Peptides against a protein of PDB entry 9GMZ. Designs and how they scored, part 137

Target 1, 343 residues: chain A of PDB entry 9GMZ
Amino acid sequence: TGFPLELLTRPATERLAYFENYTVAHPRLKEVYEILMRTIAEPAGASFIFVYGASGVGKTTLRLRVEQKLTELALPKLESDRARVPVVGIEAIAPESRYFNWKEYYTRALITLEEPLIDHKFDYGVRGISRDNFGKINVESKVVAPALRRALENALIHRHPDVFFVDEAQHFGKVASGYKLQDQLDCLKSLANMTGILHCLLGTYELLTFRNLSGQLSRRSVDIHFRRYCADSPEDVQAFKSVLLTFQQHLPLAETPNLVDHWEYFYERTLGCIGTLKDWLKRVLSDALDREATTITLKDLQKRALSVAQCQKMFKEIQEGERQLSETEADVQNLRSALGLGA

## One batch from the design tools (peptide; made by RFdiffusion4, then SolubleMPNN)

Design b2_p17_1_s2 (from b2_p17_1, 9 letters changed)
Fold by OpenDDE base, seed 3:
Structure b2_p17_1_s2 (fold): chain B 343 residues (1-343), chain A 17 residues (1-17)
Amino acid sequence: as target 1 above (343 residues)
Amino acid sequence: RSFDVEVDIEPYLELLR
């Protein structure tokens, strides 16, 4: 099954939007989705879930799909409980300064908890938090971070989401010398403990630094590795080719491009990351639509590819993350052997 | 965002079956 052929007569904006909104199913996404959904349903005393993997592996797509599914599952309860929010999702922003802007973080989290469709308007108990005529939260500049934290704690308790997502969570670790990474983790732990809300941090392999720094988190966290596809695995290569085949069928162009025959080039410039692949194809599709082209060519792909230098940098970061995980697995085996637990 | 995710998930649902 390909794209709806009617799209060929539609504006470029609609054709592009179709492809942007199209999600390709692939084995790694399925696996991680199933693990994440089970963990959210049965956290077994966990307060945190860490989802880590390469940049562009598809973590945001995973989050959005889980948010949608949790919303669908909550619909029967939302009919009776108009105050409940089934899920909260925010993206952590890279700090412009050496300090993480907790005020901005709490403000964004509060805004995401105020869905326009929620009939029940919550009083945060904090002066300087108001709603506009559309129900949107306005936070006055005078409101300090501790007050916003209390407001968020109260809002999370009242709305009781199944999970609180923080995408790009590696940005908590980019804070230079001021706050120890430990202090940031302690703030998040305290928020999770005070609210009873499960937190899911999605990020790059830099998120592993958070796991290593807190032996206390290890008892209260679940780790999910969102792996890329590896070219040394025949099964992974076949899965990657299948994704390319699906994308070529869903590019709303008059002539279906042959992407599969160029799979090695696609792999070279995406490192087996499906999100990176999709973003590349979006750029190429946009260019093709602007030219009213009937198809895309290898030359069109080359124009929008990541540079070799970018790929080398990204690959080095991936290799370091994969190495750290492999060493951790070996350490677990060594510990088991030392404890007299058979391997 | 959580209520109005405009994503074609049909291919994903097919893979999950």
Scores: peptide ipSAE 0.008, ipTM 0.443, DockQ to the pose 0.146
Fold by OpenDDE base, seed 5:
Structure b2_p17_1_s2 (fold): chain B 343 residues (1-343), chain A 17 residues (1-17)
Amino acid sequence: as target 1 above (343 residues)
Amino acid sequence: RSFDVEVDIEPYLELLR
């Protein structure tokens, strides 16, 4: 089924919002979603989940969909336990300084835990944490990071989320030396252990560096690789074409554009990343709506495409990540063979 | 750009069913 035809008579803002809110359940997203949901339900003693993949593969979409599903599943229990928050999701911010801002991280986490609908106002036992008239947390500048950590530990214990999501988690590593990165991961591990709350870190292939630095995290972590579609796989090419077909049916335009016939060009400029594809189509749709155009042309697509230089840079980063994973898989297989465990 | 799009989940949940 395509977009609702009544959208053609609606304002451009509503037409754009429809497409922005539309999500294609493509095979890789569904696979990773199912693995992640199962792992959250049955962590089997894991304290961490790592979800890694290319920039623009759709990790944020995955997170948001899981957060919503966990919320839906928790609704019946929330009627009896009004203190519970089913899930917490934050985005890690790239530090402006050479050091990760733990104060900002804890503050953001605390703010996210205090949804307006929470009837039970938790006392954090920390001076300088207050609530406004809307129940929103305000943290005074004088409050130090260790106090905010204790407040977050207490809040997580009290609210009992099924998982704590950290999106763009590679930002923990960008500014730290390898040792500082390990210390940061040990800090997160300590937080997970002290609270009993499962943590899920989502990010780029830069997260693989975290796994290699902490042999102890490896024993209590589950890895989920969110793969892009590869042009050397006929199945992946067919899935990518199917996504293009779905998007062309859900662009709220008077004439359905033929995106599928240009699949190679779409692949060239997205590297098989569906998030990058959606963002591109969103920009092109916005331009088309501004012009009151009836359809999208190849020229409209070309105007908003990523440059070849951008794609080459992104592809190099992807290839390095995929190489590291392939080497790890080979090492596991070699270890199994050396142990006399069958393949 | 990670576009943090507030996505309404209802259409996606229908596709996952």
Scores: peptide ipSAE 0.006, ipTM 0.422, DockQ to the pose 0.081; fails the geometry check
Fold by OpenDDE base, seed 1:
Structure b2_p17_1_s2 (fold): chain B 343 residues (1-343), chain A 17 residues (1-17)
Amino acid sequence: as target 1 above (343 residues)
Amino acid sequence: RSFDVEVDIEPYLELLR
């Protein structure tokens, strides 16, 4: 089924919002979703989940869908336990300096934990943290990072979410030295251990640096690779074409564009990343709606495409990440062979 | 469940008001 035809008579803002809110349930997203949901339900002593993949593969979409599902599953319990928050999700900010801003991180996490709808006003036990008349957290500038950490620990313990999501988690790695990177990871590990809350870090292949630095995390972390679609796989090509077919049916335009006929061009400019594809189509749809166009043309697509130079840069970053994972897989195979476990 | 279906939280929000 395509978009609701009634949208064609609606304002451009509603038509765009429909497409923005529409999510294609593509095979890789479904697979990673099921693995992540299962891992959250049964962490088996894990304190961390790492979800890594290319920029624009759809990690934020995955997070949002898991958050929605966890919220839905928790709703019946939230009627009786109004202190509980089912899930917490934040985005890590790239540091402006050589140092990660933990104060900002803790503040944002606290703000996200405190929906105005929580009946039970929690005292964080920290001076300079207050609530406004609307129940929104206010953190005074004088409050130091260690105090905010304690407040967050207390809040996480009290609210007991099923998982704490950190999107763009590679930003924890943007520190001046390897020692500081270890300290950042130890800080996160300590937060997870002190609260008993499972942490899920979503990010680019730069998250593999965290995996490599902490052999100790190997026993307490689950790794999930959110793969792009690869043009050398017939199954992946078919899945990518099916995504294009679905998107063309859900573009709220009078004439359905034939995106599938241009699948190679879409692949060239998205590298098999569905998030990149969706963002591209959003820009093109916005332009088409602004012009009151009946359809999208190849020229419209070309106008909003990533440049070849941008794609080449992104592809090099992807290849390096995929190479690092392939080496890890080869190491596992070598270990199995060395253990006398047949291939 | 389709990923295109949003969870309607409005009934829950009404219980919290």
Scores: peptide ipSAE 0.018, ipTM 0.493, DockQ to the pose 0.027; fails the geometry check
Fold by OpenDDE base, seed 4:
Structure b2_p17_1_s2 (fold): chain B 343 residues (1-343), chain A 17 residues (1-17)
Amino acid sequence: as target 1 above (343 residues)
Amino acid sequence: RSFDVEVDIEPYLELLR
């Protein structure tokens, strides 16, 4: 089934919003979703989940869909426990300086935990944290990072989410000269341990550095690789074409554009990353709606495509990440063989 | 657990009001 045909008579803003909110349930997304949902339900003593993959593979979409599902599943419990928040999700911000801003991280996490609409308001016991007339948290500039951390620990314990999501988590790896990445990991580990809340870090292949640095985290972490579609796999090519067909059917335009016939061009400019594809199509759809166009042309696609130079850079970053994972898998097999364990 | 694309959070938002 395609988009609701009634959208063709609706404002451009509503048509665009439909496509923005639409999610293709493609094979890799389904697989990672199922693994992640299972791991959240049964952490088996894990304190961390790492979800890594290419930029634009769809990690944010995965997070949002899991957040929605966890919220839905929690509804019966939330009726009796008004203090509970079923899930917390934030995006880590790239530091303006060469050092990760923990104060900003804790502040954003607190703001997310204390939804303005939440019935049960929590007292943090920290001076300089207040609420405005709308229930929004205000953190005074004088509040220091250790106090914000204690406030966050208390809030996480009180709200007891099933998981705490941190998107773009590779930004924790941005440390100033002379600082150790290990110190950042120890901070995260301590927060998870003190609260008893499962943390899920989503990010690029730069998250593999976190996996390698902490032998203690490695014992208490689950790894999930969100793979892109590869052109050398017939199954992956077919899945990618099926995604294009689905998007083609869900673009709210009078004439259905033929995206599938241009699959190689879409692959060239997305590297098999469905998030990159969706963002490209959103830009092109927005342009088409602005000019009241009946369809999307190849020229419209070309106007909003990533440059070849951008794609080459992204592809090198992907290849390096995929190589590191392949080496790790080979090392595991070599270790197993050396131990006399079968493959 | 099936991948459900059409999860509505509005019931949660209503519960929080």
Scores: peptide ipSAE 0.013, ipTM 0.432, DockQ to the pose 0.029

Design b2_p17_1_s3 (from b2_p17_1, 11 letters changed)
Fold by OpenDDE base, seed 4:
Structure b2_p17_1_s3 (fold): chain B 343 residues (1-343), chain A 17 residues (1-17)
Amino acid sequence: as target 1 above (343 residues)
Amino acid sequence: RTFDREVDLEPYLELLR
């Protein structure tokens, strides 16, 4: 099983697009996908799902695949309920200022809820929100954040998505004080409660700070850890090598590169994060296609690799996140033991 | 030891097509 051989006669843009759109269904992605889909189907009174893991582990890929599946499952219902949007997914942006830009967040969420393919335009009931001739939402600069929030609440109620995804959600935590972070969490909690829409926050291990700050959110949240592959686990090493084998078969090049023989180098420069691996291979493939090369070499890989210094920094951030999770698990076990609840 | 266990990615890839 490999890429369609017909791609070798196609333009470089189509060859690159094939690889970009290709997703390896690696074990950790499958596991987290199944947990997330089950949790969305049966939230059991949860208002939040937290999906946390290393930068470049593949959280955005997970989101996009869940969005696709929820859309597919909703298609029969969408024929009868033309107002429904099955899923909403946005990316949180890092604030330029010391404060999270809620106005920008609400604006992006509203724009995403009004995809051009939706036959019925919703009236937001807010002055300064308009649509252009293409159906794109325009929000005037004078519209204040509370008005945009009400518009989003109304839109979410009307469209009734199964879940609202927020990718890079650690950006909500980029506030100057713990007090301000609590205010952000209370805002999100209020939005989920007012709309009845399940929120899924995807992000780095910085999302663990959200779990620690609100005992009320923790009671109404489901945690999903999207783990990287660890070199100290033979099973994880085998899974990582299998991913490399799959990628080498799906690189639309005339000569199949041997990526598996370099698995240690790939692991060193990705830390077991499949998203980081895919992005690296995409850059290398783009360079190869630009040169009309028949294959990729180790030198081509080295040219686009993350530096050792970048990998060391990323690894420290991962280790700190993994440590915090391990401590939390140990604390739960210690609490259970102290309560006389058997292991 | 041949890495012959193809993680059958096909069922998941079919879900992704």
Scores: peptide ipSAE 0.007, ipTM 0.351, DockQ to the pose 0.068; fails the geometry check
Fold by OpenDDE base, seed 5:
Structure b2_p17_1_s3 (fold): chain B 343 residues (1-343), chain A 17 residues (1-17)
Amino acid sequence: as target 1 above (343 residues)
Amino acid sequence: RTFDREVDLEPYLELLR
């Protein structure tokens, strides 16, 4: 089924919003979603989940869909336990300085934990944390990071979310000269252990550096690789074409554009990353709506495509990540063989 | 800015079902 035809009579803002909110349930997204949901339900003593993949593969879409599903599943229990938060999701910010800002991280986490659906105002016992008239947390500049950490620990214990999501988690790797990435992981591990809350870190292949640094995290972490579609796999090419067909049907335009016939060009400029594809189509749709166009042309696509230089840079980063994973898989097989375990 | 708009799940939930 395509978009609702009534959208053609609606304002451009509503037509764009429809496409922005539309999510294609593509095979890789569905697979990772199912693995992540099962892992959250049955963490089996894991304290961390790492979800890694190419930039623009769709990790934020995955997070938002899981957050929403966990909220839906928790609704019946929230009627009896109004203090509980089902899920917490934040995005780690790239520091302006060379150092990850823990104060900002804790502040954002606290603000997210206090979303207005929570009737019960928790007193954090920290001077300089207040609530506005709308129940939003205000953190005074004088509040130091250790106090915010204690407030977050108390809040997480009291609200007991099923998982704490951190998107763009590779930004934890931005440490000061002389600080170890290990120290950042130890801080996160301590937070997870003290609160008993499962942490899910979503990010680029730079998260593999976190995995390699902590042999102790390997025993308490689950790894989920969110793969792109590969042009050397007939099944992946077919899945990518199917995604193009679905987007083609859900662009709220008077004439259905033929995206599928241009699948190679779409692949060249997205590297098989569906988030990159969706963002490209959003830009092109916005331009088409602004011009009151009936359809999207190849020229419209070319105008908003990533440059070849951008794609080459992104592809190099992907190849390095995929190489590291392939080496790890080979090392596992070699270890199993050396232990006398079958391949 | 990935606009954290309220993701309307209904279309996605229908596809997962």
Scores: peptide ipSAE 0.000, ipTM 0.373, DockQ to the pose 0.087
Fold by OpenDDE base, seed 1:
Structure b2_p17_1_s3 (fold): chain B 343 residues (1-343), chain A 17 residues (1-17)
Amino acid sequence: as target 1 above (343 residues)
Amino acid sequence: RTFDREVDLEPYLELLR
């Protein structure tokens, strides 16, 4: 089923919004979604879930879909437990300095935990944190990071989300030294342990460096690799073409563009990352709607494509990440073989 | 189906008002 044909008579803003909101349920997204949902339901004593993959693979889309599903599942319980928040999701911000801004992190987390529907004035036990008449948290500038942490701990304990999501979690690793990186990891670990809340960190392959620094986290973490589609796999190529076909059907244009015939070009400029593909098509659709065009052409695609230099850089980063994972998998196999456990 | 519908949370949020 394609887009609703009535959209062709609607404003360009509504047509664009339709495509922006449309999510293709592609095989890798479904697989990772199922693993993540299962792990959240049955963490088996894990305190952390690491979801890593290429930039633009679709990690944010995954998070949003899981958040949505957890919210839907919690709705019947929220009627009886009005204090509960089913899920918390934040994005880690890149530090402006060589230091991670914990104050900003805790503030954002606290703001996200305050759903306006929570009539209950939760006292965070910290002076300088107030709520306005709209239920928004106001944090005074004088409030220090340790106080905000305690407020967040109390809020997480009281609200008891099934999971705490941190998107772009590789930004925790952007610190000046390995020692400071360990301190950041210990800080997150202590937050998870003190609250009893499962943390899910989503990020690029740079997150692996962060994950590998703590041998203790390896025992209390679940790893989920969100893979891109690989051109060397016939199944992955077929899945990628199927995604193109689906997007082709859901572009709200008078004439359906033939995206599938250009699959190699789409692959070249997305590296098999569906998020990158969607963002590209969104830009091209916006341009087409601005021109009142009936379809999308190859020239329209070329105008909004990532440059070859950008793709080469992104591909190098992906290859390095995939290499690190393959080496780890090979090391496990070698260890198993050395232990006399059949490969 | 699970991925295709943005569950407009707005109706659910309205039910909670």
Scores: peptide ipSAE 0.013, ipTM 0.445, DockQ to the pose 0.031
Fold by OpenDDE base, seed 3:
Structure b2_p17_1_s3 (fold): chain B 343 residues (1-343), chain A 17 residues (1-17)
Amino acid sequence: as target 1 above (343 residues)
Amino acid sequence: RTFDREVDLEPYLELLR
C-alpha cells in the first residue's frame, strides 16, 4: 500500500501533485467529518456550525472533503434542478483596516455561487452586477455593500445550498471594538435567517471569542472542536505515528523514508497538527524532487521545519484556546450542579 | 476509505457547463 510506482518515471510536477492531492484519513478528521456531515443533514433548527481548532489542524481539508461529499450526494438532484448549488465555500479575508470588508465578502460569495457553468443566468436585480463573455460575475466599483447583500440573499435563496462555509472565520473577530463585533454577528445572523441557509464558520480558537459574544447565536449554533493530537495521550501518539507511516508510504520517492522513527521531532514542529505536517512534507518533497533525490533525510526535514520560536508562538495560542474550552466544560458542570442535574 | 476517493468533480462541472 503506497503511491503508484509509475510516478517514479513521471515529471516532478506530477509527483508533487500526487502528494498534494493525497489526504490521509486520520481519526480526528474522520470524527469531525462525521459530526459535521450529520449536523448539515439534520441541523435541528441550528443556523450556525462553529468548527474551531489549532491553525494547521486540517480545517480546510475538512471543508473540501465535506464540499466534495455534499456535491456527490446532490448530483442526482442537480440533473433535474440545474438552479441548485449543493454547497458554497469561501475563505474570509483578514481585514486590512479595523473594519471587515463586507463588500469584498459579498462579492466573493456571489462569484462562488455563480460557477461560469450555470446555464441559468440569475438576474440579481442589482445594477452594476454583470457577467462577462465567459459568464464570470463582474461587480462595478459603484455597487455598495447593502446592494451586494441583497444580491447574495437572493442568490442563496435561489441556489439553496445545503451549507455556506466560511473558512478562516476568526477574521470576522478582527475588528476595532466589541460593538462592531456585535454588528458583524447580527449581520451574519440576519443573512442566515433571511436565506434559511445553514452557515458553517471554520476558524482558529480566536473564533471562540467571536462565538461567545452572542448569547443569541449560541442558542442556534452547534460547536465542533477539531482537536490536535496530544503527546500525553498514548492513543493520540499512536494515531500520529500512523499518519507518519501513511505519509512515508505516499511520498513518491524511490526509497521510502523512515518518518516514524522521527515522530517526536515531527510532533515538536507540528504540535500534533496534521495540516502543518502535510505542508512541511510538501515543502521537503518539492526540494527533494528538485534535487532528483531518491529519499528524504533528517537534514532535508530540518531545512524546512518551522522554527522553535514559531512553534512556541503557535503552542501558546493553542494552550489559550484549550484552556478556554476546559473552563467552559467546568462551567457546564457547575451549571448542571446548580440546576440539580447530576454531574 | 472515505477520504481516499478523489471525487471526480468533472461530472458536476460538466453539469454546470
Scores: peptide ipSAE 0.011, ipTM 0.428, DockQ to the pose 0.029; fails the geometry check

